# Ledger of designs, part 176: peptides against a protein of PDB entry 2N1D

Target 1, 169 residues: chain A of PDB entry 2N1D
Amino acid sequence: EVKVKIPEELKPWLVDDWDLITRQKQLFYLPAKKNVDSILEDYANYKKSRGNTDNKEYAVNEVVAGIKEYFNVMLGTQLLYKFERPQYAEILADHPDAPMSQVYGAPHLLRLFVRIGAMLAYTPLDEKSLALLLNYLHDFLKYLAKNSATLFSASDYEVAPPEYHRKAV

## One batch from the design tools (peptide; made by RFdiffusion4, then SolubleMPNN)

Design b1_p30_8_s4 (from b1_p30_8, 19 letters changed)
Fold by OpenDDE base, seed 3:
Structure b1_p30_8_s4 (fold): chain B 169 residues (1-169), chain A 30 residues (1-30)
Amino acid sequence: as target 1 above (169 residues)
Amino acid sequence: AAAAAAAAAEAEAEANSAALEALIREAAAE
């Protein structure tokens, strides 16, 4: 199995995120103030600003594109808690043509990395390519950890309205 | 057919949500 290690700084957030949604019955405010697209763009720009070679820049762009694609594919089916599904349905109705990377933010993006390892295990990548990809994924996670104070906040969640609870069985 | 498809999708969603919870719990415990 391909294991993607979550930085220690972000592990408590995964628990807090789960608690906010499942136990406290809150929802992440959507559309996100800072969506996945923006986070990935910031990361790419950050990497470019550090004097990467053309090859490294290309690699970063490919990784960003890959993360975005994986997120957009996996969000609705694999990255939501039960309580969030009505919200997702509403998002699809209100934004039918928008990729979820433009709607959701850092917490859901972080959830991707909990799931992505298993998915990559079944992806036909050679060892070298996989190792390179994993290195960049871990690098990105480190970036998230470094910026966790601005990316992850309980204030981005809100108590679900009463009518929402009727839909969230 | 549509009802069956919806039911199957819901069942899959339930399973995936449960799996996500389990994976996050595991990740946090490591």
Scores: peptide ipSAE 0.449, ipTM 0.854, DockQ to the pose 0.798
Fold by OpenDDE base, seed 1:
Structure b1_p30_8_s4 (fold): chain B 169 residues (1-169), chain A 30 residues (1-30)
Amino acid sequence: as target 1 above (169 residues)
Amino acid sequence: AAAAAAAAAEAEAEANSAALEALIREAAAE
């Protein structure tokens, strides 16, 4: 069993995000003002600025690439609530060739880390590699927590229009 | 056949959404 612990500071946000979408029938504004690609790039630059060795820089780049790939694969099938499906369909129609990491933002990225543990359990990684990966994932989550004031806000959501309600439920 | 495939895909998506909600509730309760 692989567990990825969510920082205590971000646990309430997961609930707020769920409430905004499922109970209040709001939608995250898309395309995101700060998309997943940008967040990951900022993290990578943050890590590089701390005087890391070349080997550590390489590892950070690989972790960022991995997170991005998992996000792009899992977003449409595993990281959306039912109410968000029509919005996703519209995004696919308008941007058929765009990776979802360029469209979605921090809230959906955080949802990935609730699911990623189970996915890693089926990934053939040696014990040392898995431990290293988990350390970086937790480090990234700490980064999200430190920047939570700018990355997670209810003001990034909007009340869905009446025409959306008719096709979403 | 196409209708059945679409229905199956929708059912799977709905199950995944429910699983996500359950996992988030679990994570928040810890």
Scores: peptide ipSAE 0.437, ipTM 0.849, DockQ to the pose 0.756
Fold by OpenDDE base, seed 4:
Structure b1_p30_8_s4 (fold): chain B 169 residues (1-169), chain A 30 residues (1-30)
Amino acid sequence: as target 1 above (169 residues)
Amino acid sequence: AAAAAAAAAEAEAEANSAALEALIREAAAE
């Protein structure tokens, strides 16, 4: 098993996110005001502004691209709660060609890191490459934690309408 | 066939949602 440690500051948010959707029957507002693409771009720019070498910059870009790809692949099948599936179906119908990284935001992106460890365990990477990747993933998570006040808010959720409840049951 | 495929996909999605909940609960408890 490959362990991806979630920062302590973000662990409560994972629970709150789950509670908002599963227990309070709310939905994250879509399309996100700040989507995954934007978050990843901000991170990349942040890393570049810190005076990275060419090699480090290249690595950051590759990591960002990788996170985006994993998110887009995994969102629909791995990162949604049952209550969110009708919303996802509606998004697919309305935006069939749009990557989900342009639709969803920080909460769903954070969920990826709960799942990604198991995926990496079966990825054919050498020890050094895996360690490097994990370091960048943890670095990105630290970035999310540092910016959590602007990225994670219950105000981005809203109570699902009655007609939605009929679809979800 | 289409109905069966849809049912299978839904069942898998249901299982994945449950797994996600379990993993989040586990992560929060660490």
Scores: peptide ipSAE 0.402, ipTM 0.839, DockQ to the pose 0.768
Fold by OpenDDE base, seed 2:
Structure b1_p30_8_s4 (fold): chain B 169 residues (1-169), chain A 30 residues (1-30)
Amino acid sequence: as target 1 above (169 residues)
Amino acid sequence: AAAAAAAAAEAEAEANSAALEALIREAAAE
């Protein structure tokens, strides 16, 4: 089993995110003010600023690209609560060619890491490569935790209107 | 036929959402 540990700082946010949407019937404001693409870009730049070699930069870029791809593939089918599906359908209708990494933000990105472990278990990676990947994933999660004050906020959510509630049954 | 396909897709989506909720609960409890 491939295990991706969520930082303790972010575990309460996972619950708050769920509560805001499922119990309080709120929606994350879309398109995100800080989308997944920008978060990943900031992370890559952060790693580069730490004086890494070309080889390390290459690895970071590959990890970023991988996270982005997994997110874009999994968002619609794996990372949404029931209440969010009408919103997603609207996004697809309005922006059919836009990758979801340009629309959604940190909360949905964090949900990916709850699911990604199971997906990696079926990916043909050698032990060394898998260990390296996991190290970078944990490093990225640590980055999210360090920047949690700016990336995760209940103020990015809003109460869904009554007309939305009717279609979300 | 189209209605059946739509219903199946919706059922799968609902199952995935429920699975996500369960995984979030599990992750937060660790």
Scores: peptide ipSAE 0.447, ipTM 0.851, DockQ to the pose 0.755

